# Designs tried in a protein design run: peptides against a protein of PDB entry 7BBL. Part 94

Target 1, 86 residues: chain A of PDB entry 7BBL
Amino acid sequence: IAQESLESQEQRARAALRERYLRSLLAMVGHQVSFTLHEGVRVAAHFGATDLDVANFYVSQLQTPIGVQAEALLRCSDIISYTFKP

## One batch from the design tools (peptide; made by RFdiffusion4, then SolubleMPNN)

Design b2_p29_8_s2 (from b2_p29_8, 8 letters changed)
Fold by OpenDDE base, seed 4:
Structure b2_p29_8_s2 (fold): chain B 86 residues (1-86), chain A 29 residues (1-29)
Amino acid sequence: as target 1 above (86 residues)
Amino acid sequence: AALDALLARLGRVGEGPAGRELQAFLDSL
């Protein structure tokens, strides 16, 4: 029984996370999503679309501490986590 | 690279009760 290499395990783990991410995007469509950003900043917005390569989140009705933006772009690098109710 | 970083974070955040609930939902799709 050939033991799976560490590299192969890492590849599978990454693939699984990517699949989960993509499925989460599908589930987000049309829903309000709560994003946790750096320094404990939390915003809520309706998910619109994403650039899968750059992972920019195109959102609408972004509720921020300083007001609501009708349309906005959230950078993946700024996002710590997100939650939504399916 | 940015996506990979997000995925890495989501991997950790995906743990715990909320993460399990989300995964259960995703598995139902």
Scores: peptide ipSAE 0.100, ipTM 0.615, DockQ to the pose 0.070
Fold by OpenDDE base, seed 3:
Structure b2_p29_8_s2 (fold): chain B 86 residues (1-86), chain A 29 residues (1-29)
Amino acid sequence: as target 1 above (86 residues)
Amino acid sequence: AALDALLARLGRVGEGPAGRELQAFLDSL
């Protein structure tokens, strides 16, 4: 049995994770999401939309350690993880 | 890329009982 190349395996794994990501975005619509950011910072915000090209999260009512921002952008690179109640 | 980095992190989040439950939910969408 020919072993699948490592590159092909990685590509399939990435595709599966991308599908999971996209499905999570659908589940986030209309919900408050908790984001874990760098330096142990956790914030909560209502999910608005994403920019798939830049991978930004457009959020509202962002609860930060220093106050609430009515609207904000969270960069994908700043996000370690996120959770929400579906 | 930033997205690839996020996807790599999501791979770790999916582990454990809670991760499996979340994945099952996501798969139902």
Scores: peptide ipSAE 0.113, ipTM 0.637, DockQ to the pose 0.082
Fold by OpenDDE base, seed 2:
Structure b2_p29_8_s2 (fold): chain B 86 residues (1-86), chain A 29 residues (1-29)
Amino acid sequence: as target 1 above (86 residues)
Amino acid sequence: AALDALLARLGRVGEGPAGRELQAFLDSL
């Protein structure tokens, strides 16, 4: 029985996640995004841009527990997940 | 490496009804 190798399955899975990520970036442009950070911290901000190499998120109107920051940078390493209403 | 970590986390995100709705939207793009 011809079965896809484990490596091929993993490659396909990674490719699918990358595509999902890129599509999410397209979808979130101009929208408010909710970011879940470490230790249960959640912030909301308008998506501006990202660098695809490091996945730094450049955002505006960042709502934090401490206040609103007009412009901010969220690092990929800080982000657990994000959601938005398309 | 940082992006890979995010993608790995994203693999665990999008479960449940809300995640399926998001995925359905993304698939429509």
Scores: peptide ipSAE 0.058, ipTM 0.578, DockQ to the pose 0.083
Fold by OpenDDE base, seed 5:
Parts: structure tokens; C-alpha cells; sequence
Structure b2_p29_8_s2 (fold): chain B 86 residues (1-86), chain A 29 residues (1-29)
């Protein structure tokens, strides 16, 4: 059987990451999420919603090094990674 | 494009023991 093309491998990799992302959104509902942002900034917040196209995170009770924001928007470009306890 | 950039970053962080543990959990859903 012919080896899968590089383009096909990239398509599968993107699809797998998208599936993982969507599953993570389902898993984080009702949990506090820790976000790693640029410059080593780490924040925690309750997940509210996300824009699936732009991957903006709408969160509540955002805990930052300088205080708590009741509601906030975390832009896709700001986020390096996120974690949560299932 | 923004989502793809985020996924690329998440992909890198998702490697290693913590990433495998998370993936195992997600696979159980």
C-alpha cells in the first residue's frame, strides 16, 4: 500500500487536533480552567463560551496576578495553552 | 487562521506525559 502523502498526513493531524480541541471544550464545562498566556502570565477562570471560528474564550471570574475580573475575553492570540481538572 | 494557530500551540504543549493523560481522558468521553 502506498505511503500517505505529506499533505494527507497534515490534514489528518489538523483534524485530530480539532477533535481534541472540541472534546476539551466539552470536558471543561463546569470547571475552572487555567490559561497560560504570553510572558509567563497564568490566569484561572470559569469557562463560559467560545467562538468556534476565532477561538476567543469568554470567561468569568478571571483570576489575574493583579486582581479578579468578573467577565473577560481571552483572545486566541493571547493563549499559549490551557489545562483543567476533569 | 486564528484557530489553526492556537491548535498548533496546543499541539506542542500537548506532547509529553501530561498531554497523553489529557488525551486518554478525552478518548474516554
Amino acid sequence: as target 1 above (86 residues)
Amino acid sequence: AALDALLARLGRVGEGPAGRELQAFLDSL
Scores: peptide ipSAE 0.118, ipTM 0.643, DockQ to the pose 0.083

Design b2_p29_8_s3 (from b2_p29_8, 8 letters changed)
Fold by OpenDDE base, seed 4:
Structure b2_p29_8_s3 (fold): chain B 86 residues (1-86), chain A 29 residues (1-29)
Amino acid sequence: as target 1 above (86 residues)
Amino acid sequence: DALDALEAELGEVGEGPAGRALAAFLDSL
């Protein structure tokens, strides 16, 4: 039986994850999102937009452990995970 | 890569009843 190469399997897996990621960004529009950052820091913010090239998250009303920031830029490198109510 | 790590983490959303429901919703977009 012809088997798909490991490289091809990984390519399909990455493509599927990318599609889910992009769909999640679309679903986040107009919603408050909870972000998990490094060292267990959790913040909530209203999602504005992303820059897909650098994967920046443009947010408003960022609720941090030490206060609220009206507008903020969250870098992808700072984000571990996120969740929201669709 | 940070984006790859984030996408990989999102891949785990499909786990459990709530995760499957969310995944189904995202697939409908």
Scores: peptide ipSAE 0.023, ipTM 0.541, DockQ to the pose 0.082
Fold by OpenDDE base, seed 3:
Structure b2_p29_8_s3 (fold): chain B 86 residues (1-86), chain A 29 residues (1-29)
Amino acid sequence: as target 1 above (86 residues)
Amino acid sequence: DALDALEAELGEVGEGPAGRALAAFLDSL
């Protein structure tokens, strides 16, 4: 059989990362998550839900430099990384 | 896109000892 193309290998790698991402979303439910945003901004919030199609994080008790917001929407495009304690 | 960037970050973090532990946890879900 022919060797798998580089494109196909990349597709499998992307699928694996997607699966890990989705599993991380499940893991963070009910936990406080630290989000790293652009320009060095870091915020913490309780994770509620995500809209995978719109790429939004719905969070509560968002701790920002200017105070706490009870409910907030974080756009995936604004998020560089996140960490949480399982 | 932003999702690809987040996925890439998770991939990079997953290469170290702590990342492998996290990956194992995620795989257990």
Scores: peptide ipSAE 0.024, ipTM 0.544, DockQ to the pose 0.080
Fold by OpenDDE base, seed 2:
Structure b2_p29_8_s3 (fold): chain B 86 residues (1-86), chain A 29 residues (1-29)
Amino acid sequence: as target 1 above (86 residues)
Amino acid sequence: DALDALEAELGEVGEGPAGRALAAFLDSL
């Protein structure tokens, strides 16, 4: 039985992660999302949209430790992870 | 890149009707 190459396994893994990401974008529309940022900072915001090229997150009602921002931009590079309840 | 890093850290994601629709679309590719 031909064994799948390591490269092929990596490609499948990346594809699966990409699919999960895309699914999450659709699922989070209209929901509040909790974002984990660097240094353990956690914020909550309503998802608006993303720029898939730059991977920016455009959000509203961003709850930060120092207050609420009506509209905000989160860069993908600032985000470690996110969760939400569908 | 930043997107790859974010994707790598993704946990389980719940999916509603929109998520299922996307899944069906992706499966059709």
Scores: peptide ipSAE 0.023, ipTM 0.544, DockQ to the pose 0.123
Fold by OpenDDE base, seed 5:
Structure b2_p29_8_s3 (fold): chain B 86 residues (1-86), chain A 29 residues (1-29)
Amino acid sequence: as target 1 above (86 residues)
Amino acid sequence: DALDALEAELGEVGEGPAGRALAAFLDSL
């Protein structure tokens, strides 16, 4: 059986991850999401939308250690991971 | 970058039993 090339495997893997990422964004709409930021900072917020070009997350009720922001903008560059309950 | 990190996280989560269930859910969207 012919083996798929490494480059092809990597391309498919990247495509699959990208698809899952995009689907996760759709799934988290209207849900409270826990975001893990750099240096162990964790925040929770209701997900509103993203700006894919600028890589921004538009959220509401952002819970931070020092208070709650009704509306906030999170930079994708600051986000390491996120979890939510569908 | 952060986008790659987010995608990688989803990939890793999807490898476990709970992650596979989530992945299946996401695939249904």
Scores: peptide ipSAE 0.024, ipTM 0.546, DockQ to the pose 0.083

Design b2_p29_8_s4 (from b2_p29_8 with A2E E4D E9R H15E R21E K23R A28S)
Fold by OpenDDE base, seed 5:
Structure b2_p29_8_s4 (fold): chain B 86 residues (1-86), chain A 29 residues (1-29)
Amino acid sequence: as target 1 above (86 residues)
Amino acid sequence: AELDALEARLGRVGEGPAGEELRAFLDSL
């Protein structure tokens, strides 16, 4: 029997996770997404685009506790989790 | 490998051709 090396197994696992991640990002495009940020802050925004090399999320109509921001950049480091209705 | 190359070329994706190209590629997997 042929058994795949640990390294190749890890490569496939990383590839699978990346694919899943990209699919989720694309699914968010054009939808309002709810983001949970640090310090208990929750915001909602229309997801516009993302840079693939750096987790930069370009959003519009960002609803924050202190008001609405027409255009905003959210960084991965700012976000704990997010949810949306596909 | 193919996905990595595609990502590098596209850079930013959202509405429009780049997003659609990525979507089509992923759908082919």
Scores: peptide ipSAE 0.712, ipTM 0.950, DockQ to the pose 0.853
Fold by OpenDDE base, seed 1:
Structure b2_p29_8_s4 (fold): chain B 86 residues (1-86), chain A 29 residues (1-29)
Amino acid sequence: as target 1 above (86 residues)
Amino acid sequence: AELDALEARLGRVGEGPAGEELRAFLDSL
C-alpha cells in the first residue's frame, strides 16, 4: 500500500498553516489589531499591509504605552500573538 | 507550489489588487 512520505506530510501541514496565516492577514486588513509583544507589552494598531517574504507589518495609529505613532513598521519577530475583531 | 509562486509575485499585500488576488486564490482552494 502506498503511503505518503513524512516529507509530504510535513509539506501539507506547513501549507495548511500558511494558508490559515494568510487568511488571517487578509482578514486583518483595514482593522484594528491588538498585538502582544515581548515582555508582556501590548499595543494596538490599524493593519495596513504586510510583506509576504519578509514578515513585516505596516500599521497605522500604533498605540503604545508611551504614545501613538501615526505610521509604524512591526517586525513579525517582535510579535508573540495578535487578536482582532473581523 | 502554486501558492508559493503567487506569494513571490505579489510581494506585499493589503488593500488593493494584490490582496484581492490572494483572497481569490485562497477561496479557490
Scores: peptide ipSAE 0.710, ipTM 0.950, DockQ to the pose 0.846
Fold by OpenDDE base, seed 3:
Structure b2_p29_8_s4 (fold): chain B 86 residues (1-86), chain A 29 residues (1-29)
Amino acid sequence: as target 1 above (86 residues)
Amino acid sequence: AELDALEARLGRVGEGPAGEELRAFLDSL
């Protein structure tokens, strides 16, 4: 009985999630994205780039409750969710 | 594995070659 090990199964599952995540990031490049942060704060910004290792998002024209910030860095850990129009 | 190696090499991705390479790789999966 040959079967994939539990470790291998988990690895494939993680790989699938990572692939999905990366696809979403690439889909956001060049688009305006709405981010939901902690405490119900919502902002919108043009997604530029991301550091794959640190999960930092480099955005522009960040619309915040107090105004627009030309350039900004959003940490993935600060983000609850995001949506955008492909 | 293969994706891990690519990510390690690219580092930062967005518009440009790095993003395009990653996109191409993912499209090949």
Scores: peptide ipSAE 0.712, ipTM 0.950, DockQ to the pose 0.851
Fold by OpenDDE base, seed 4:
Structure b2_p29_8_s4 (fold): chain B 86 residues (1-86), chain A 29 residues (1-29)
Amino acid sequence: as target 1 above (86 residues)
Amino acid sequence: AELDALEARLGRVGEGPAGEELRAFLDSL
C-alpha cells in the first residue's frame, strides 16, 4: 500500500488550516470583534473586510481608550489576540 | 492550488461580491 509522503501530509494540513482561517474571517464579517493590542490595550470594532495576502483588517466603530474611530485599519502586527461570537 | 488562485484574484474580501464568492467556494469544498 502506497503511503502519503510527509510533505504531502504537511501540505494538506496547511491547506486545512488556511481554509479554517478563511472561514473564520468570513464569519467575522459584519460582527463586532474584541481585539487585544499591544500593552494590554483592548478595543472592540465591527469587522468589515480583510486583505488576503497580508492580514489587514478593515474595521468600523473602533472603540479605543481615547474615543471611537469611525473607520480604522488593524494589522496582524498590531493584534495580540481577538475573539468574537459568530 | 484552486484556493490560492482564488485568493490571488480576490485580494480583499468582506460584505461584497468577493466575500460571497470566497464563501461559496469554501462551501463547495
Scores: peptide ipSAE 0.712, ipTM 0.951, DockQ to the pose 0.858

## One batch from the design tools (peptide; made by RFdiffusion4, then SolubleMPNN)

Design b2_p30_4_s1 (from b2_p30_4, 12 letters changed)
Fold by OpenDDE base, seed 4:
Structure b2_p30_4_s1 (fold): chain B 86 residues (1-86), chain A 30 residues (1-30)
Amino acid sequence: as target 1 above (86 residues)
Amino acid sequence: MSLEEFVAAAELELRRLREELAALDRELAA
């Protein structure tokens, strides 16, 4: 009959979301990811790593409307969403 | 940060998160 406090529930929810996020990042390792940026811009790149705190995406072979960048950094603030196939 | 460093850091944090969730479960069950 004992129930978890609201604060504890929120803590659990945050932890669960963070876990899901990290698992998704790990699933992207070695795969191409499609990033949706602002103004409808869509780019594709091979996932390299992220800054776990800042959420910077270190990628390679970034395909942009202008061309391909061998190495690039995508800031979290620039990204609306991303998709990939494991 | 290299890919290897990222993977190591992410996996470490995942373990810590699981431990945190387990601790919350223990508190609820107590």
Scores: peptide ipSAE 0.421, ipTM 0.844, DockQ to the pose 0.773
Fold by OpenDDE base, seed 5:
Parts: sequence; C-alpha cells; structure tokens
Structure b2_p30_4_s1 (fold): chain B 86 residues (1-86), chain A 30 residues (1-30)
Amino acid sequence: as target 1 above (86 residues)
Amino acid sequence: MSLEEFVAAAELELRRLREELAALDRELAA
C-alpha cells in the first residue's frame, strides 16, 4: 500500500493547472476575447497567439475606448482577467 | 510568433503534459 509523495502530488497539480491553461488558450483561437485591464478598463480583441512562457497576448482588432488597433500586444502584467465564448 | 507556431507549440506541450500525468498515474498505481 504505497501512497503518492508530496512532491509527486505537487508535480501533478502543476501539470494539471498548466494543461488547463493551455487548453483555455487553444479554445480562444479564432474567437474574440474580452480583457479586463487595470483601472477597470475593458477591451475586446480577436485572439492571435501567446508567448507560452511570458503569457503575452498577440491580438487583432483591439477595441479600446479611444479607437481600434489592427494589431496589438497585451502584456500579461497589464491584464487582470479575460473571458470569451468558446 | 505566428498563430501557426503558437498552436504547434501549445499542442506539443499538451502532449508532453498528458504523458507526464500518465506516468505519474502509473507510478501511483504500481
């Protein structure tokens, strides 16, 4: 009767979280995403790609309060949360 | 990076993670 070590449990937890994150990103492909930024600013854009390590978001048709930007980069440090319709 | 490159990289990592999780499950079951 062997039990999983704490280290293995943590490893599995990290792997599971990473898997869920990546699946979420792939689900955004071809969809518009709503981003909540600092100061309560909300923007919408079409998902393009991300840097998997840094989590930069490459997007298109970024709708901001001051206009639309055809191509844009959203840094993860600027993003509080995001939502999309799968 | 392009969308194509992103999708390829993400799918590759997902495959790796699934293999890692499967290996952990086998160790637990053994």
Scores: peptide ipSAE 0.420, ipTM 0.844, DockQ to the pose 0.634
Fold by OpenDDE base, seed 3:
Structure b2_p30_4_s1 (fold): chain B 86 residues (1-86), chain A 30 residues (1-30)
Amino acid sequence: as target 1 above (86 residues)
Amino acid sequence: MSLEEFVAAAELELRRLREELAALDRELAA
């Protein structure tokens, strides 16, 4: 019985995770996303794009506690979690 | 990076990943 090597399994796992990630990003297109940042700060913004390498989130109409930013960049390191409605 | 550029890049990579996964499946089936 043919068995997949450990290396191949790991490659498959990485590919699958990356695929899920990208699909999630694409699903955000045109939708508002809620971001939870450090210190419990919550913001909402319309998803624009991401830097696929650095994982920066380019967003618009960022709603913050102090106002709305037309254009903004959220660094991956600043984001704890995010949610959106597909 | 524009939205269009992002979408194009993401979709391209998705296609690549699907091809990679398909290749892995073929290798396993062979």
Scores: peptide ipSAE 0.419, ipTM 0.843, DockQ to the pose 0.702
Fold by OpenDDE base, seed 2:
Structure b2_p30_4_s1 (fold): chain B 86 residues (1-86), chain A 30 residues (1-30)
Amino acid sequence: as target 1 above (86 residues)
Amino acid sequence: MSLEEFVAAAELELRRLREELAALDRELAA
């Protein structure tokens, strides 16, 4: 029986991971997300959308240690982790 | 981009990925 090549296996793995990621993003839409940023900074905001290529997070009602912003943009590079409840 | 644009783009890519995975499965089965 034929076996999938290593290259094909890698392609499958990448595709599967990307699929899971996108599904997670869609699940976040409209929900409050807790973001952990560098230096222990934690913020919460309602997830709006992302730039799929640049990986910018467009959020609203951003709660920061120094105040609240109605609309804000978070760069993926600034984010260590995030959690949300679907 | 707007929420609507994001959702549309994400769903489009999801469909593409599912089709890609299905194609890989067919290649393996062949």
Scores: peptide ipSAE 0.418, ipTM 0.844, DockQ to the pose 0.746

Design b2_p30_4_s2 (from b2_p30_4, 13 letters changed)
Fold by OpenDDE base, seed 4:
Structure b2_p30_4_s2 (fold): chain B 86 residues (1-86), chain A 30 residues (1-30)
Amino acid sequence: as target 1 above (86 residues)
Amino acid sequence: MSLEEFVRAAELELRRLREELAALDRELAA
């Protein structure tokens, strides 16, 4: 049985995390997602797409405390967490 | 990017990652 190097373990960990992330994104397709943003702001929007590099979330029908935006871009840096019902 | 472009790119990367993880698992099991 081969011993896995530290670098290999890290590679596995990174790959696993990325896999789970992508799975979650794909699962969001066609669903409304609730986003928790900074300062406790919570918004809901229909997931459209995301930039895989920057992780910008392209969403529609964004419901915010101050109104609804038909189309919006949520920066990954603005997002604390998200939840959705598959 | 468009939804279609995103899904295609994400699924492609997902498959790549699955293969990568599977390869690592096989190497570890050997």
Scores: peptide ipSAE 0.422, ipTM 0.845, DockQ to the pose 0.664
Fold by OpenDDE base, seed 2:
Structure b2_p30_4_s2 (fold): chain B 86 residues (1-86), chain A 30 residues (1-30)
Amino acid sequence: as target 1 above (86 residues)
Amino acid sequence: MSLEEFVRAAELELRRLREELAALDRELAA
């Protein structure tokens, strides 16, 4: 039963992390999000959707130094962090 | 996946997770 308790605690931790992640995604809906990418690159875009399993971010109006891209895909592996104003 | 589909899927999973967390909390408290 000690192992069961540990497993339950780990399961809870995983579920809690997933919950927090989903809450953050839902909070991004309808907002412009600032993404920090590798090599100090920062971009801003409107949140469109995500692939919940793969964590791909489908965004619109991606602002880059060279211009605005109407539609874009940001892979989770490309993203260091993101912030937004609720 | 459209935004609407995403929101629906995310909210559904969120509700499931809340129920799972509640069940786990009861299990851990027992």
Scores: peptide ipSAE 0.462, ipTM 0.882, DockQ to the pose 0.505
Fold by OpenDDE base, seed 5:
Structure b2_p30_4_s2 (fold): chain B 86 residues (1-86), chain A 30 residues (1-30)
Amino acid sequence: as target 1 above (86 residues)
Amino acid sequence: MSLEEFVRAAELELRRLREELAALDRELAA
């Protein structure tokens, strides 16, 4: 049987994870997404777009504990996790 | 970045990733 090199296995894993990530982003288009931020802060917003290289989330109607922002920018580094219904 | 630009970019990268994964599979099967 053919054995795949460790490098190839890692490349496959990275590609698969990136693919899954991108698919999730596309699935979020036009939907409200719940974001879990640092310190347990949770916000909800409509997903608009993502800067794929900079990892910025452009969202609208961001619901925060202190109010709603019509337009907002969330840095990927500030996001712990997110959930949504496709 | 507009929504259209994002979708276009994301879909383009997805196609690239699919091709990359397919190539890896072909290399393994060869």
Scores: peptide ipSAE 0.422, ipTM 0.844, DockQ to the pose 0.702
Fold by OpenDDE base, seed 3:
Order: C-alpha cells, then structure tokens, then sequence
Structure b2_p30_4_s2 (fold): chain B 86 residues (1-86), chain A 30 residues (1-30)
C-alpha cells in the first residue's frame, strides 16, 4: 500500500483548505453576509468580490449602525468572522 | 475587481486545485 510523503500530506492539506475557502467565497456570491468586526460591531452587506491574494472584501449596501454605504471595502484585518446563508 | 472577474478567477483556481488534489489522490492510490 503506497503511503504519501509528509510533504504530499501537507500539500494536500493546504490545497484542501484553499479549496474550502474559495468554495465559501463563491457560495457568498449574490448573498448578504454578516460580518463581525472588532469591538463586537456587526454589519451586513451584499458580497461583491474579494482580493484573493489580500482577502479584502468588496461589498455593497453595507449596513452599519450609523447608516448604509453603497460601496465599501472591508479589510481582512478588520474582520473577525462572517456568516451567511447559502 | 468586478464580481465577474472575481468569480472567473476563483473558479479557475478552484478547478486547478481540484486537479491537483485528484493528482495527489492518484499518486496515493498507485
């Protein structure tokens, strides 16, 4: 029985994680996403796109406690977590 | 980046990753 090398295992793990990430992003397309930001701030916005390299979120109709922004950029560093309904 | 460009890029990379994983699986099965 052939066993994959440690490097191959790590490669598979990295690929699997990246795949899961991309699938989640694609699943958000056309959906509203709720973001949890620092200090417990929660916002909702329609997913537009991301910078796949930097992981910035380009969103529209960003609903904040003080109003709605038609277009907005959420930096990865500002986001603690996000949820959405596929 | 537009939504269309994003989706295209993401799907392209996703396909590449699927192929990579499939290749790794074949190597493991061999």
Amino acid sequence: as target 1 above (86 residues)
Amino acid sequence: MSLEEFVRAAELELRRLREELAALDRELAA
Scores: peptide ipSAE 0.422, ipTM 0.846, DockQ to the pose 0.625

Design b2_p30_4_s4 (from b2_p30_4, 12 letters changed)
Fold by OpenDDE base, seed 5:
Structure b2_p30_4_s4 (fold): chain B 86 residues (1-86), chain A 30 residues (1-30)
Amino acid sequence: as target 1 above (86 residues)
Amino acid sequence: MSTEEFVAAAELELRRLREELAALDRELAA
């Protein structure tokens, strides 16, 4: 009848969320991702990598309303959401 | 960073997280 401490519960929750996040990132490898940015701007790019701590997105073939960038960096602060087809 | 470097880092952290979760489960069961 031992009880898990609040600290332990929170630690498990944080670990679980981090795991889900990392798995989702890995699932994007090799896929085109659609990013929703501020002001309703939507772009598409092939996912390359991220900075796991800062969540910068390193992408290729970034399609924007004004053109295509072969290589680009999307900062987390610029991104509202993103989706991809697994 | 390259995709290869990212994948390696992410997978390493995933393993660490799984070990952490397993340790928490063992502590709870003890």
Scores: peptide ipSAE 0.582, ipTM 0.889, DockQ to the pose 0.719
Fold by OpenDDE base, seed 3:
Structure b2_p30_4_s4 (fold): chain B 86 residues (1-86), chain A 30 residues (1-30)
Amino acid sequence: as target 1 above (86 residues)
Amino acid sequence: MSTEEFVAAAELELRRLREELAALDRELAA
């Protein structure tokens, strides 16, 4: 009986997680996303793109407590969590 | 980065990942 090596199993797991992540990002395209930032700041914006390596979020119509930004960049390090409705 | 560029890049990587997973499956089955 063929048995997958531990390294192969880990590689498979990493690939699966990455796939799920990418698919989730693609599902967000064109949708409004709610972001929770540090210090309890909450913003909403339409998702446009991300840097797949740096994980910057390129968004539009960013609704902040002080107004709306047509185009904005949210750094991954600034984001605690995000949600959206498909 | 434009949405189009992002989508293209993401889909390309997804294809790569599928190929990687398929290769792992073939390796396991061999």
Scores: peptide ipSAE 0.582, ipTM 0.889, DockQ to the pose 0.771
Fold by OpenDDE base, seed 4:
Structure b2_p30_4_s4 (fold): chain B 86 residues (1-86), chain A 30 residues (1-30)
Amino acid sequence: as target 1 above (86 residues)
Amino acid sequence: MSTEEFVAAAELELRRLREELAALDRELAA
């Protein structure tokens, strides 16, 4: 019985994680997402798209402490975490 | 980037990943 190499197992694991990540992004399309930014700032916005490599978030109806932006771009470097309800 | 463009790109990559996983399975079975 042939056994998969450790390197191959790691490659499989990476692919599986990437797949789960992409599926989670697709699940967020059109939904409001809560973003936690630096210094405790929290914003909410409707998820539109991301750059698959850089993970820039293209969002709409961004609710900030000072108002709502119809369209906005959130850089990955600005985001600590995010959550949403399906 | 539009939502439509993102969805198309993401789904394309998902297909690629499935093909990659399938290739790994073939290597294991060989």
Scores: peptide ipSAE 0.581, ipTM 0.888, DockQ to the pose 0.841
Fold by OpenDDE base, seed 2:
Structure b2_p30_4_s4 (fold): chain B 86 residues (1-86), chain A 30 residues (1-30)
Amino acid sequence: as target 1 above (86 residues)
Amino acid sequence: MSTEEFVAAAELELRRLREELAALDRELAA
């Protein structure tokens, strides 16, 4: 029985993970997302878009400890984690 | 980037990924 090569298996796994990631992003569109940033800072904002490669998050109605920003950009490097309710 | 542009790009990549996975399956079956 022919076996799939390790390289092919890894490629398949990467593709599957990327697919799930993209679907999760699409699920967040228009929803409020809670972002955990460094130093324990947490913000909430409506997800609009992201750069698929750089992973910049384009959000609206960003709620920060110092106020609300109508439009904002969150860099992936600044984000520890994020959650949302679909 | 607008939401519309993002959605379009993401859906395009999803289609690409599906095709890639299908190609891998065909290679395995060959």
Scores: peptide ipSAE 0.582, ipTM 0.888, DockQ to the pose 0.806

